# Peptides against a protein of PDB entry 3C66, part 20

Target 1, 189 residues: chain A of PDB entry 3C66
Amino acid sequence: KSWANLFEKNDFFFRYKFYLEITAYTRGSDEQHLKWSGLVESKVRLLVMKLEVLAGIKIAHPFTKPFESSYCCPTEDDYEMIQDKYGSHKTETALNALKLVTDENKEEESIKDAPKAYLSTMYIGLDFNIENKKEKVDIHIPCTEFVNLCRSFNEDYGDHKVFNLALRFVKGYDLPDEVFDENEKRPSK

## One batch from the design tools (peptide; aimed at target 1 T144 N148 R168)

Design b2_p15_8 (made by RFdiffusion4)
Pose (drawn by RFdiffusion4):
Parts: sequence; structure tokens; C-alpha cells
Structure b2_p15_8 (pose): chain A 189 residues (1-189), chain P 15 residues (1-15)
Amino acid sequence: as target 1 above (189 residues)
Amino acid sequence: SLPKHHIYNSVFTPE
């Protein structure tokens, strides 16, 4: 074999059938999003611990990098549709109605200056100890406990017209395009 | 204060 093989990119978004995504939203400024998403990101490891001790959870595997994007966001209505539509491949297409900030256009006049909404998503891949027969698995408490941990007593993130946090349980085939690079086809049926 | 949030599909049946 060769040195190139050792350094082959991991296949995180193909090896699990289930993912938990944690998303921090900011309809505000760059630094408002830096602090906000910074706080949320700092708590994600705790969710891994809370989840992984559960009977039923075989593994809760965090990915090493948040997925970041921002859109020009004129209206409150837009910010809301972003939260609604972002996160699933079935629905993320609706985001094409808004201008996405890219490598090419981040420097343009009508974009550099426009109000923006910011996203920061982390992925926890899940694998399960499948109990007995096909049964429901409830991981609600550790999810809400995680939410309650996303707080600061010296910084108010209460204005939801600005700051938001969301979690999604998304199957592998339904992961957002952003997680697969130019090479990779996405998982199927 | 606590931020607003949404949690989707916290109860489910794995395949």
C-alpha cells in the first residue's frame, strides 16, 4: 500500500444510518453568532456523554467540525423558513429562494453589506442496541437537558428574533448536501 | 435567559 492511503478522508457521513444534528442560528451580527454558536458548540460533548451512557445507545459519535453557512436574510419570515427548512435534504432546497454567502460572493457589495442569518451545525452519528422487537427509543430528556445547558448568565440569548437552537434526528440518506464533498455520491434508498 | 429551541424526532424506531 501507500502513504496516500493512510491519509484517506474519513467516511463519517456514510458509516451511520442515523445522525443527530444540533444547529445554532443567529439573525444578527457576525460576533453575535460567534458567541452564540461558540456556547452551543462547547456543550455538544456533554450531549455525547448524556447519550452514550444510555441503554439503547451503542455509540454517539461527534464529528470534528461544525458546518457553517449564512444567508442574506431581510425578513423575519425568511429567518423562520430557514429554521423550518434547513437540516433535511427533503426540504433544504427551499433555501435556494435566499442568497447563500459563498467563497465567490462574500466580497460583493450587495452581499457584504446585507443583513445575514448564520447557521452552525454539529453532527452526532448514532448507532443502536436494538432491544427486542421493533420498538420506539426515547432520547428526549438528554436532548432537552442539553438545551437547558446552552445558557449564559452574563449574556442574554433570549431574543428569539435573534438567537435560536434546534436539534434534528435525520436518517443517513436525508443528510444535507453540505456534508458530502464534490466527489461523493449521497447514500440512497 | 434560555434560547428558543426545536427538537425533532427525539422518539423513533431504528431500522

Design b2_p15_8_s1 (made by RFdiffusion4, then SolubleMPNN; from b2_p15_8, 9 letters changed)
Fold by OpenDDE base, seed 2:
Structure b2_p15_8_s1 (fold): chain B 189 residues (1-189), chain A 15 residues (1-15)
Amino acid sequence: as target 1 above (189 residues)
Amino acid sequence: SQVSYRLENTVFIPE
């Protein structure tokens, strides 16, 4: 499929064996999250460019739409738990201990004014060069540079109690449930 | 201020 076709969900989450997840976390206001996640999202193209030039990477294709979620997050420990457990199918069930904010429940008195953690997640599908099968690819440097770029944009983003950023390498079969429709079967190992 | 971020499984990409 053409690059343009990858902007739609279609089979994006079935096309690659490996994905890079980029998640912006905010424990604060919706406005704070909008600014933070918007910044992170605006820089993803730069990360893609850096990944594409690595010898071991044949293709780095971004899914252009972010996945949005929010949880009631009454404590700092809850915020840490979200960051630890989110982004992997193996661990995401732990998030069931928290109240997911939905359009149906967001106006409830117990939720409306509760402290919240906001999540925005971008995905990059990765394909590797067959010729380099024996060589492990290191994406640590480009990822670190990306994080530094985002964090250095505003001094406020240095507050880890409010703003956080995670990059996670994930296999296709371990993608979070959020990327699949109800009628779609998760990729197998 | 200390910058907090998470890089998970990004050092080496397995086949």
Scores: peptide ipSAE 0.160, ipTM 0.760, DockQ to the pose 0.633
OpenDDE base, seeds 1, 3, 4, 5: peptide ipSAE 0.143, 0.075, 0.162, 0.059; ipTM 0.756, 0.713, 0.762, 0.673; seeds 4, 5 fail the geometry check

Design b2_p15_8_s2 (made by RFdiffusion4, then SolubleMPNN; from b2_p15_8, 4 letters changed)
Fold by OpenDDE base, seed 1:
Structure b2_p15_8_s2 (fold): chain B 189 residues (1-189), chain A 15 residues (1-15)
Amino acid sequence: as target 1 above (189 residues)
Amino acid sequence: SLPSYRIENSVFTPE
């Protein structure tokens, strides 16, 4: 299959055992998030290129479209909780304590004027070389370079109370529910 | 408090 075919949702989240999640967080305005997430998304291909040259990685395939969500986030503790719990099926149920913003409820007065946390998540599927499968692979350097690239782009992004960025290595069976349709069964361990 | 960024499980063994 061509790269283009892998950019469709069809089986992307079933194709790999491992994924790298890249999440841009913003506690602020939608305008702030659009700038921050847009920057992060624009740099993902550079991270892919750096991952592909690692000896242990056979291929790194990005999913081309971000997953978007937003929550009412009244406190800094809530914002920390979102960042701690999001991105893993094991922990994401904790997010149920917060009000998810939807098209149906976004115009409600209690939601419209509430502080919000915005999330944009990009996914990279990873395939490894057979000869290296018994050895540890370290992606810390490429990931750190990516974070530094994004954070250093604008001085405003140094405000961790507003802007945050997380990279999480996740197994396919522990992907968040958002990547699957209601009729799809998540991969087993 | 959480740092301004996180990199989780950056060292792993492929299965």
Scores: peptide ipSAE 0.129, ipTM 0.779, DockQ to the pose 0.514
OpenDDE base, seeds 2, 3, 4, 5: peptide ipSAE 0.055, 0.127, 0.186, 0.049; ipTM 0.640, 0.774, 0.808, 0.647; seeds 3, 4 fail the geometry check

Design b2_p15_8_s3 (made by RFdiffusion4, then SolubleMPNN; from b2_p15_8, 6 letters changed)
Fold by OpenDDE base, seed 4:
Structure b2_p15_8_s3 (fold): chain B 189 residues (1-189), chain A 15 residues (1-15)
Amino acid sequence: as target 1 above (189 residues)
Amino acid sequence: SLPSYRLENTVFTPE
């Protein structure tokens, strides 16, 4: 069964208490982002494999569809702010200071030709096999290896002014609003 | 130079 058939969109973001977010950022063209995000997405399965073999991880299940967003991003500071604030419900409201590009507004003259930051976010649902609830899980190594794998693919991806990659561990109640439908209630703590 | 990247909360207690 393909990964797509294993997870119905409907309950994925309610199924796990914990998620790993993988976000590919591009401040540049849509073509640049398509190449970068496509590369990152193509490697997610390798990260999953590395996570699954960790003793503390019982399950690592990727959500197969990326979440796509883009913002008008006139400055490098705006790009840094996006990378700092995106990926958590606690902080994502700061992004309201930027213009979100939508299908409704993308053809507006002020948006169409504006500098943009593109985001593609992949999610991995995590379940843990820990004997003690106080036991720490360390996923730093596989995450670092994943980043290195993506960044080393092309020298252009070393330009952090254009291309960035973030991996963030997030609790289900702190997932970004984008993962929920309008009628869905955010998971409680 | 090592590429810049963000790794956030990669060491955690799953509570």
Scores: peptide ipSAE 0.375, ipTM 0.861, DockQ to the pose 0.671
OpenDDE base, seeds 1, 2, 3, 5: peptide ipSAE 0.381, 0.179, 0.382, 0.370; ipTM 0.872, 0.793, 0.863, 0.867; seeds 1, 2, 3, 5 fail the geometry check

Design b2_p15_8_s4 (made by RFdiffusion4, then SolubleMPNN; from b2_p15_8, 4 letters changed)
Fold by OpenDDE base, seed 4:
Structure b2_p15_8_s4 (fold): chain B 189 residues (1-189), chain A 15 residues (1-15)
Amino acid sequence: as target 1 above (189 residues)
Amino acid sequence: SLPAYRIENSVFTPE
């Protein structure tokens, strides 16, 4: 069974208490982003495999489709802000200061030719098998290996002013709004 | 400037 057949979108973001977010950022062309995000996405399965074998991780299930968003991003500071604030419900409201590109507005003259930041985010649902609730789980090594794998693929991806990559551990109640439908209520603590 | 990559909260207590 493909992962696509294992998970329905409808309950994935309610199924787990914890998630790992993998976000590929690009400040440049859509073509640049397609290449970068496509590479990152192609490697997610390797990260999952590394997570699954860690002590304390019972399940690492990837959501099969990326979440795509783009913002008008006229400055490097804006790009840094996007990367700082994206990926958490606690901070994502700061992104309201930027113009979100939508299907409705993408053809507007002020948006069409504007510099953009593109985001592609993959999610991994995590379940843990820990004996002691106070025991820490460390996923730093597999995450670092994943980053290295993506960044080392092409020299162009070393330019962090254009291409960036973030991995963030997030609790279900702090997932970005993008993962929920309009009629869905965010998980509570 | 931001680092070339970010790994956030990679050490955590699953509570």
Scores: peptide ipSAE 0.551, ipTM 0.932, DockQ to the pose 0.527
OpenDDE base, seeds 1, 2, 3, 5: peptide ipSAE 0.541, 0.510, 0.551, 0.542; ipTM 0.929, 0.923, 0.931, 0.927; seed 2 fails the geometry check

## One batch from the design tools (peptide; aimed at target 1 V137 D138 C143)

Design b2_p16_1 (made by RFdiffusion4)
Pose (drawn by RFdiffusion4):
Structure b2_p16_1 (pose): chain A 189 residues (1-189), chain P 16 residues (1-16)
Amino acid sequence: as target 1 above (189 residues)
Amino acid sequence: PETPLRFIKGTVFTPE
């Protein structure tokens, strides 16, 4: 074999059938999002611990990098549809109605200056100890406990017209395009 | 202070 093989990119977004995504949103400024998403990102490891001790959870595997994007966001209505539509491949297409900030256009006049909404998503891939028969698995408490941990007593993130946090349980085939690079086909049926 | 939770979805589910 060769050195090139050792350094082959991991296949995180193909090896699990289930993912928990944690999303920090900011309809505000760049530094408002830096602090906000920075706080949320700092707590994600705790969710891994809370989840992984559970009977039923075989592994809660965090990916090493947040997925970031921002859109020009004129209206409150837009910020809301972003939160509604973002996160699932079934629905993320609706985001095409808004202008996405890219490598090419981040420097353009009507974009550099426009009010923006910011997204920062972390992925925890899940695998399960499948109990007995096909049964429901409830991981609600550790998810809400994680939410309650996303706070600061010296910084108010209470204005939801600005700051928001969301979690999704998304199957592998339904992961957002952003997680698969130019090479990779996405998982199927 | 409270966290501005937007939603938590799919916390109860059946694995395939």

Design b2_p16_1_s1 (made by RFdiffusion4, then SolubleMPNN; from b2_p16_1, 6 letters changed)
Fold by OpenDDE base, seed 2:
Structure b2_p16_1_s1 (fold): chain B 189 residues (1-189), chain A 16 residues (1-16)
Amino acid sequence: as target 1 above (189 residues)
Amino acid sequence: MEAPLYRIEGTVFIPE
């Protein structure tokens, strides 16, 4: 119930009906991704502040732990596919066509030196005011401002072939599998 | 399927 509890996984991904996913993508080196994702993560609190003041948003709570993944990404088309399909349970199965890099396989000759796409994802749980169910909420403006803020920080981050940033609004039942433990069942529709 | 509480205006997915 307290903010401290929200920083633990516990029931965070069951608590809200809606989530905002913030994913930093890097097709390049681990070092490049560390800098890019670190920047994005450092700015999430600013986005939260902007969301909290919107009419219709009652609560915007960040989950402070990023989710990390990486894929072998040999082509630009693969990179585009990752950006399109990641972040939604209904579409994430398409990523099975790519080789997920894991601690178990990262040292394999075919993987360790392969081109990779790195992903770091932050989540914000959203609670809306229910007093007026007809209320419309536009999060496009604060989200766009956030993207611009991150992209403009360094000239290198303007290279979309390497660095990308996506924000996705998702329902709880459509969260990626990565947010749930093996013993947890995803929320129902 | 649970109905959304609010209509989200604009782009709900911002790929950049």
Scores: peptide ipSAE 0.034, ipTM 0.658, DockQ to the pose 0.053; fails the geometry check
OpenDDE base, seeds 1, 3, 4, 5: peptide ipSAE 0.032, 0.034, 0.032, 0.034; ipTM 0.660, 0.678, 0.654, 0.661; seeds 1, 3, 4, 5 fail the geometry check

Design b2_p16_1_s2 (made by RFdiffusion4, then SolubleMPNN; from b2_p16_1, 7 letters changed)
Fold by OpenDDE base, seed 3:
Order: structure tokens, then C-alpha cells, then sequence
Structure b2_p16_1_s2 (fold): chain B 189 residues (1-189), chain A 16 residues (1-16)
């Protein structure tokens, strides 16, 4: 199979047992988010390279397109809740308490001028070497280096009230609903 | 489905 086929959505979210989610959060303007998420996205390939050289990692393949969402986020507590609950099918239902911004509702007066949290999420599919299960593979190391790289790029990105970056290791059956089409059934346990 | 014994599961929040 050509490398081009590996980056198509078709079966990407069914191909791996494990995924690393990289989410850039912004509580501010759309312009602020575009700059922040764009930076994070531009560095994902560096993280992939660091993961690939780990003895316990057989495959690390990025999905090339981000998933975008935004919520009305009136308080800092709401922003913390989003960061806690997003990225897992088990917990994402808690986000139903917030107003999801859509193309259909974005012009409503109650939404248009409301404070917002923006989310951009990149996915990396992971396959592990079973034979190397006795070797210590700490993905926290390359993840920490990645976060530090992104956060240190601009002084403004040190403001956790506005900009945040989280990485979540998830199983395929616990991926958020956003990665599946309406006609697709999520993987079973 | 079990996670690898050598891997860390969960959410990674890295402070500055």
C-alpha cells in the first residue's frame, strides 16, 4: 500500500488499537486559536519522529487533518471541564452541558458575542512491539518535549488561561464520536 | 483490549 493511502480517513480510526490525541485549546479569539493550533499542527511530525525511534513503538502514523470544534465557554471552570472531559467517548457526554458552536447557530445573538473555547485535535495511530514489552517505553518523554517545544515558541503561549495543550492516550473503542461518520460503528472492546 | 505493560495510559497534562 502506498504512503498516500495510509493518510486517508477511510479506515484510519479502525486500523490501530491505540491512538494519541493532541488537542490545542484556546479560550479567546479565533485568530489566537488559528495561530496556536497552526503551530501545534506544524510540530506533530517532529513528535511522530520521536515516537518512531522508541524500541516499543512499531508504528506511529499521523492523521493529516485536524478535527475542529468550539463551545460557548463563559467561565474558567467551563474551560477546565472541557479539557478534562474532551477526548474520550466515556466522558465526552459531559460536554452536552455546554453550547456547541455550529455553522447553523454561530450567528445567533447569544452565541456570536459569547466567550468561546476552540479545540483542534490531531490523531496519531500507534502499534506496539509485543516482543519488547519488557523494555521501558515511556511516551511521556517525547510528549513532554513536544509540549515544551510548542509552549516556548511564543511568550503568549505560556498563559494557561488562554492557551492549553493536552495529549491523551486512548483505545480505539474510546475514541470521540467526532472521528466516525454517522453510518460507521465504533470499534468494540 | 489490554494496553502494553510498558506504556502509560490516560491524559497527559504538562505544565510549563
Amino acid sequence: as target 1 above (189 residues)
Amino acid sequence: MEAPLYSIEGTVFIPD
Scores: peptide ipSAE 0.033, ipTM 0.670, DockQ to the pose 0.070
OpenDDE base, seeds 1, 2, 4, 5: peptide ipSAE 0.035, 0.034, 0.034, 0.034; ipTM 0.664, 0.677, 0.665, 0.657; seeds 1, 2, 4, 5 fail the geometry check

Design b2_p16_1_s3 (made by RFdiffusion4, then SolubleMPNN; from b2_p16_1, 7 letters changed)
Fold by OpenDDE base, seed 2:
Structure b2_p16_1_s3 (fold): chain B 189 residues (1-189), chain A 16 residues (1-16)
Amino acid sequence: as target 1 above (189 residues)
Amino acid sequence: MEAPLYKIEGTIFIPE
């Protein structure tokens, strides 16, 4: 029950009804992605701090481990599709149209040198103040500040053809499959 | 299906 235990995967994705997903996208090299995602990840704690001070938010708890994935991404349209469909269980099936890069297939000639989109996703569990359940909580301000902070770090990150950053508010039952183990059942609505 | 406690936009894409 300690705070430290909450950073373990075991029950994090079952603990909250709501999550904020922070995904860094890169259509380019793995080196480009490492720099971009590393920057984004390094700033997540600042976002958490800004969320925690909002009157409607009782808890903003980061999961400290990023989720990593990559797809063969031949076109810009594919890259846009990834950004649109990723991060929600209801839409992620659309990503099956693309080739997921895995440890098993990454050395295949058709994949090894193919254009790729890289994804790194951080999660924040959110608990809202039930005493103010009728109050609207707007997280756009801290989220916008976060995006601006990340994007302004380097002029190269202004190239939306290569680097993108999205924040998605997701209900627990709509979390992507990647957050659950094979033996775990998705939370119910 | 549980109703959300607060209204918020589902996805934020902020262009520069």
Scores: peptide ipSAE 0.033, ipTM 0.652, DockQ to the pose 0.066
OpenDDE base, seeds 1, 3, 4, 5: peptide ipSAE 0.031, 0.032, 0.033, 0.033; ipTM 0.642, 0.634, 0.644, 0.638; seeds 1, 3, 4 fail the geometry check

Design b2_p16_1_s4 (made by RFdiffusion4, then SolubleMPNN; from b2_p16_1, 7 letters changed)
Fold by OpenDDE base, seed 2:
Structure b2_p16_1_s4 (fold): chain B 189 residues (1-189), chain A 16 residues (1-16)
Amino acid sequence: as target 1 above (189 residues)
Amino acid sequence: MEAPLYSIEGSVFIPE
């Protein structure tokens, strides 16, 4: 079985101490986002492969399903704020200043025609080799290669006003609320 | 949660 079939939500977000979040951002149409996020998602397995061969990484396991969200995003500053604040429980409350688009409100006149930022987020659970407590693992190279791979697919993806891609290393206790069910308690420090 | 055993570079990676 491929890794795509190995992980259900179940205890995935409790299993690892560390996670890598991969978020594709689009400030534009839902069609633009579908193409961009679909491309990013299709390349995640390549990033996993690159992470797994690093000496300091014992396990890199992807969660198979993306998390989707969208916000009313009237300004470029709002778009930058979303990219800065999303993906961490510590900072995600700042997103409350923006209007989250939901199935319940998407048809409202103030939302339907508003500029939007779309987000698709993939997660990779990480386990590290415990050999030397002073060892540093640098994931910058594989992450950079991943971003370059995604961005180079189409010249349109060079427009940072529309398309963005971020990778965030987070601890389990700092995962966004979106990964937990209402009845689940987030991991503690 | 136990403290990280390793220093990980690229905590937030937003390439320009």
Scores: peptide ipSAE 0.046, ipTM 0.738, DockQ to the pose 0.060; fails the geometry check
OpenDDE base, seeds 1, 3, 4, 5: peptide ipSAE 0.039, 0.042, 0.034, 0.039; ipTM 0.705, 0.742, 0.699, 0.699; seeds 1, 3, 4, 5 fail the geometry check

Design b2_p16_2 (made by RFdiffusion4; failed a check: the pose's geometry)
Pose (drawn by RFdiffusion4):
Structure b2_p16_2 (pose): chain A 189 residues (1-189), chain P 16 residues (1-16)
Amino acid sequence: as target 1 above (189 residues)
Amino acid sequence: FEHKLYNDMVFTPEYD
């Protein structure tokens, strides 16, 4: 074999059938999002610990990099549809109605200056100890405990017209396009 | 801020 093989990109978004995504939103400024997403990202490892000790959870595998994007966001209505529609491949297409900030256009006049909404998503891939028969698995408490941990006593993130946090349980085939690069086809049926 | 749990964090995992 060769050195090129050792350095082959991992296949995180193909190896699990289930993912938990944690999303920090900011309809505000760049630094408002830096602090906010920074706080949330700092707590994600704790969710891994809370999840992984559970009977039923075989593994809670965090990816190493947040997925970031921002859109021009004029109206409150837009910020809300972003939260609603972002996260699933079934629905993320609706985001095409808004202008996405890219490598090419981040420097343009009508974009550099426009108010923006910011997203930062982390993925925890899940695998399960499948109990007995097909049964429901409840991981609600560790998810809400994680939410309650996303706080600061010296910084108010209470204005939800600005700051928001969301979690999604998403099957592998339904992951957002952003997680698969130019090479990779996405998982199927 | 507000949060949303998409799915209620209750589900049935299925494998082939």

Design b2_p16_2_s1 (made by RFdiffusion4, then SolubleMPNN; from b2_p16_2, 7 letters changed; failed a check: the pose's geometry)
Amino acid sequence: MKYRLFGDGVFTPEYD

Design b2_p16_2_s2 (made by RFdiffusion4, then SolubleMPNN; from b2_p16_2, 9 letters changed; failed a check: the pose's geometry)
Amino acid sequence: MKFRIFGDGVFIPEYD

Design b2_p16_2_s3 (made by RFdiffusion4, then SolubleMPNN; from b2_p16_2, 8 letters changed; failed a check: the pose's geometry)
Amino acid sequence: MKYRLFGDGVFTPEYE

Design b2_p16_2_s4 (made by RFdiffusion4, then SolubleMPNN; from b2_p16_2, 8 letters changed; failed a check: the pose's geometry)
Amino acid sequence: MKYRLFGDGVFTPVYD

Design b2_p16_3 (made by RFdiffusion4)
Pose (drawn by RFdiffusion4):
Structure b2_p16_3 (pose): chain A 189 residues (1-189), chain P 16 residues (1-16)
Amino acid sequence: as target 1 above (189 residues)
Amino acid sequence: THPPKAHIYNSVFTPE
């Protein structure tokens, strides 16, 4: 074999059938999003611990990098559709109605200056101890406990016209395009 | 100071 094989990119987004995504949103400024998403990101490891001790959870595997994007966001209505539509491949297409900030256009006049909404998403891949028969698995408490941990007493993130946090349980085939690079086909049926 | 708004989707589910 060769040294190139050792350094082959991991296949995180193909090896699990289930993912928990944690999303921090900011309809505000760059530094408002830096602090906000920074706080949320700092708590994600705790959710891994809370989840992984559960009977039923075989593993809660955090990915090493947040997925980041921002859109020009004129209206409150837009910010809301972003929260609604972002996160699933079935729905993320609706985001094409808004201008996405890219490597090419981040420097353009009508974009550099435009009000923006910011996204920061972390992925926890899940695998399960499948109990007995096909049964429901409830991981709601550790998810809400995680939400309650996303707070600061010296910084108010209460204005939801600005700051938001969301979590999604998404099957592998339904992961957002952003997680698969130019090479990779996405998982199927 | 208040905590942020949050939404949780599909926290109860049946794995394949």

Design b2_p16_3_s1 (made by RFdiffusion4, then SolubleMPNN; from b2_p16_3 with H2S K5A H7T Y9E)
Fold by OpenDDE base, seed 4:
Structure b2_p16_3_s1 (fold): chain B 189 residues (1-189), chain A 16 residues (1-16)
Amino acid sequence: as target 1 above (189 residues)
Amino acid sequence: TSPPAATIENSVFTPE
């Protein structure tokens, strides 16, 4: 089944109760981020394949487009904060302390030349074979393998000060606001 | 301790 015929983009973030977020972080240049995020994105299909074969996972469907964002990131502490707070509606408000780079402000002199953290986020919708609601699903192995695959591709990607990768399991009601259009209501619990 | 190669959050969960 061609992933291209997968779900109407419009309902993807409402279709699943659970999502795996894959975020590539870069504190550096646009060029560095393009290489890093492009690599991560190119490997997502391999992670999906590994997830699909897990007994507890019925469906693992990737969203086809990354979500791109960037922040002015003057310090390493800011970069750590971004990585800690991004990817959850519950915590994303902390990012308001940083200057989001937008098409409207990117040419401002104070932003144009500022150190930036770039984020590229891929989403995988998850459906589970829940025979017993008490059964735990463990995706740690495939996630770790994915991380190792991405990080081992180039020695430069071992520099955690520049390149980072996060995989976060989230509930649909706790997805970041960026995945919803202004007119869309966030899924309820 | 080398910083973790990546953050993997909530990789063991109950899909409640």
Scores: peptide ipSAE 0.357, ipTM 0.842, DockQ to the pose 0.507
OpenDDE base, seeds 1, 2, 3, 5: peptide ipSAE 0.353, 0.163, 0.357, 0.352; ipTM 0.844, 0.759, 0.841, 0.840; seed 1 fails the geometry check

Design b2_p16_3_s2 (made by RFdiffusion4, then SolubleMPNN; from b2_p16_3, 9 letters changed)
Fold by OpenDDE base, seed 3:
Parts: C-alpha cells; sequence; structure tokens
Structure b2_p16_3_s2 (fold): chain B 189 residues (1-189), chain A 16 residues (1-16)
C-alpha cells in the first residue's frame, strides 16, 4: 500500500488494532484554543519519533487531521467530566448530559454566550513487534516528555483550569464515535 | 477540587 493511503480516514481507523489519542482541551475562547491546539498538533511528530525508537513498537503513524468538538461547559466540574469521559466509546455517552455545539445550533443565544470547552484530538496508529503477547509496553516516559514540552512552551499553558492535555491508549473497537462515518461499522473486539 | 495538570490513560499496557 502506498504511503498516501495511510492518511485516508476510512483506511486509517481500520488499519491498526491500537491507537494513541492526544487531546488538547481549552475552557475559554476559541482564540485560546486555536493557539493551544495548534501548539500541541505541531509537537505530535516529535512524540512519534520517540515512540518509533521504543522496544516493541514497530509502527507509529499519525493521522494528520485533528478532530474538533466543543461543549457548553458552565462549571469546572463539567470540564473535569469532559476530560474524564472523552476518548473512549465505553465512557463517551456520559457527555450526552452536556450540550454539544454544532454548526446547526451555534447561533442560538443560549449556546453562543455560554462558556465552552473546546477539544482537538490527534490520533496515532500503533503496531507492535513483540514475541510474547503478555509482555507489557511502557510509553509513559515519551508521553510525559510530550506533556512537559507542550506545557512549558508558554507560562499561560500552566493553568490547567483553562488548558489541559490528555494522552489515552485505546483499542480500535473502543475508539470514539467521531472517527467513524454514519455508514461505517465499528471494529469488533 | 482542582483536577490534574494532565491526564495519562493506559500508558502501560499489554498489546494483546
Amino acid sequence: as target 1 above (189 residues)
Amino acid sequence: PSGPAYRLYNTVFTPD
């Protein structure tokens, strides 16, 4: 398969059994989120390079397009709930308690003027080269280094009440619904 | 309660 085919949406989310999700969160303005998410996205390739050299990782391929979403987020508790529940099919249904901002509803006065949480999510497809399937893989160090790199870039990004970052390892069958089109079937276990 | 400064989920795993 050509290198170009690795970055087609319909192929990418069915190609790998495992994914690393990188989500930039902002509870603030769209402008604040654009700066924060843009920074995080610009550093993803550095994380990929660190993952590729780890024992047991055969492939780490980033999907080049972020997934964007936003919610009405009136409280700090709502913001913590979003960060806890987002990024897994098992838990994302809890987000139905919040109002998702869409192109259809964004101009409603109750939504337009509401405090918002913005999310930008990048995906890395992972393939492993381990002889023993019971052997553990540890990506904690490169993930922590990535967080530190993003957080230390600007002092403002140290305020986790506004700016936050999550890295989540997930199996393909537990990817969020956002990565699939309505006519696509979720991968089985 | 102030949430964590960052979140890492399942960064140690068995790829089975």
Scores: peptide ipSAE 0.577, ipTM 0.915, DockQ to the pose 0.444
OpenDDE base, seeds 1, 2, 4, 5: peptide ipSAE 0.570, 0.569, 0.573, 0.576; ipTM 0.914, 0.914, 0.914, 0.914

Design b2_p16_3_s3 (made by RFdiffusion4, then SolubleMPNN; from b2_p16_3, 6 letters changed)
Fold by OpenDDE base, seed 5:
Structure b2_p16_3_s3 (fold): chain B 189 residues (1-189), chain A 16 residues (1-16)
Amino acid sequence: as target 1 above (189 residues)
Amino acid sequence: TKPPASRIENSVFTPD
């Protein structure tokens, strides 16, 4: 099936049991984030290609649109917390301690000029062709190569106080709430 | 501990 056909069905987050999340983080300006996230997003197709050729991976399909969010992030500790807690339903409730920036509140005085952490998340759905259910899959190499590719593009991206990148393997039932509509039921374990 | 500039989590897994 073509990627186009998959996206038209709008069932991407129900189709796979497993997903790889790629999140670009920026604690800085919107302009900085646009450059960083744009770079990361532009390289996702290369990661997909590397994943598809791995033994045991039957399918690696990227979701075409990034998920965008931003939080008021007054401290470096807050930035660390975001990176630790984001990307899993099990832990994402911790983000409620921070102020989510929305179209409705972005012009509020307390939010408009506040330090912010920006997040752009890409998802890759994974299907496996493994005969032995106990066999492990290792995607560490292509993920590392991807990280290196993104981080080496510009020396400024070496500043971890501003720019960060996370790749997280997640089960479908543990996807963040943001990927589901209000009327959709989260996949069961 | 200082968080790494990049994170790769759960890159080795059993797809069951």
Scores: peptide ipSAE 0.486, ipTM 0.872, DockQ to the pose 0.434
OpenDDE base, seeds 1, 2, 3, 4: peptide ipSAE 0.482, 0.475, 0.479, 0.480; ipTM 0.868, 0.870, 0.868, 0.869

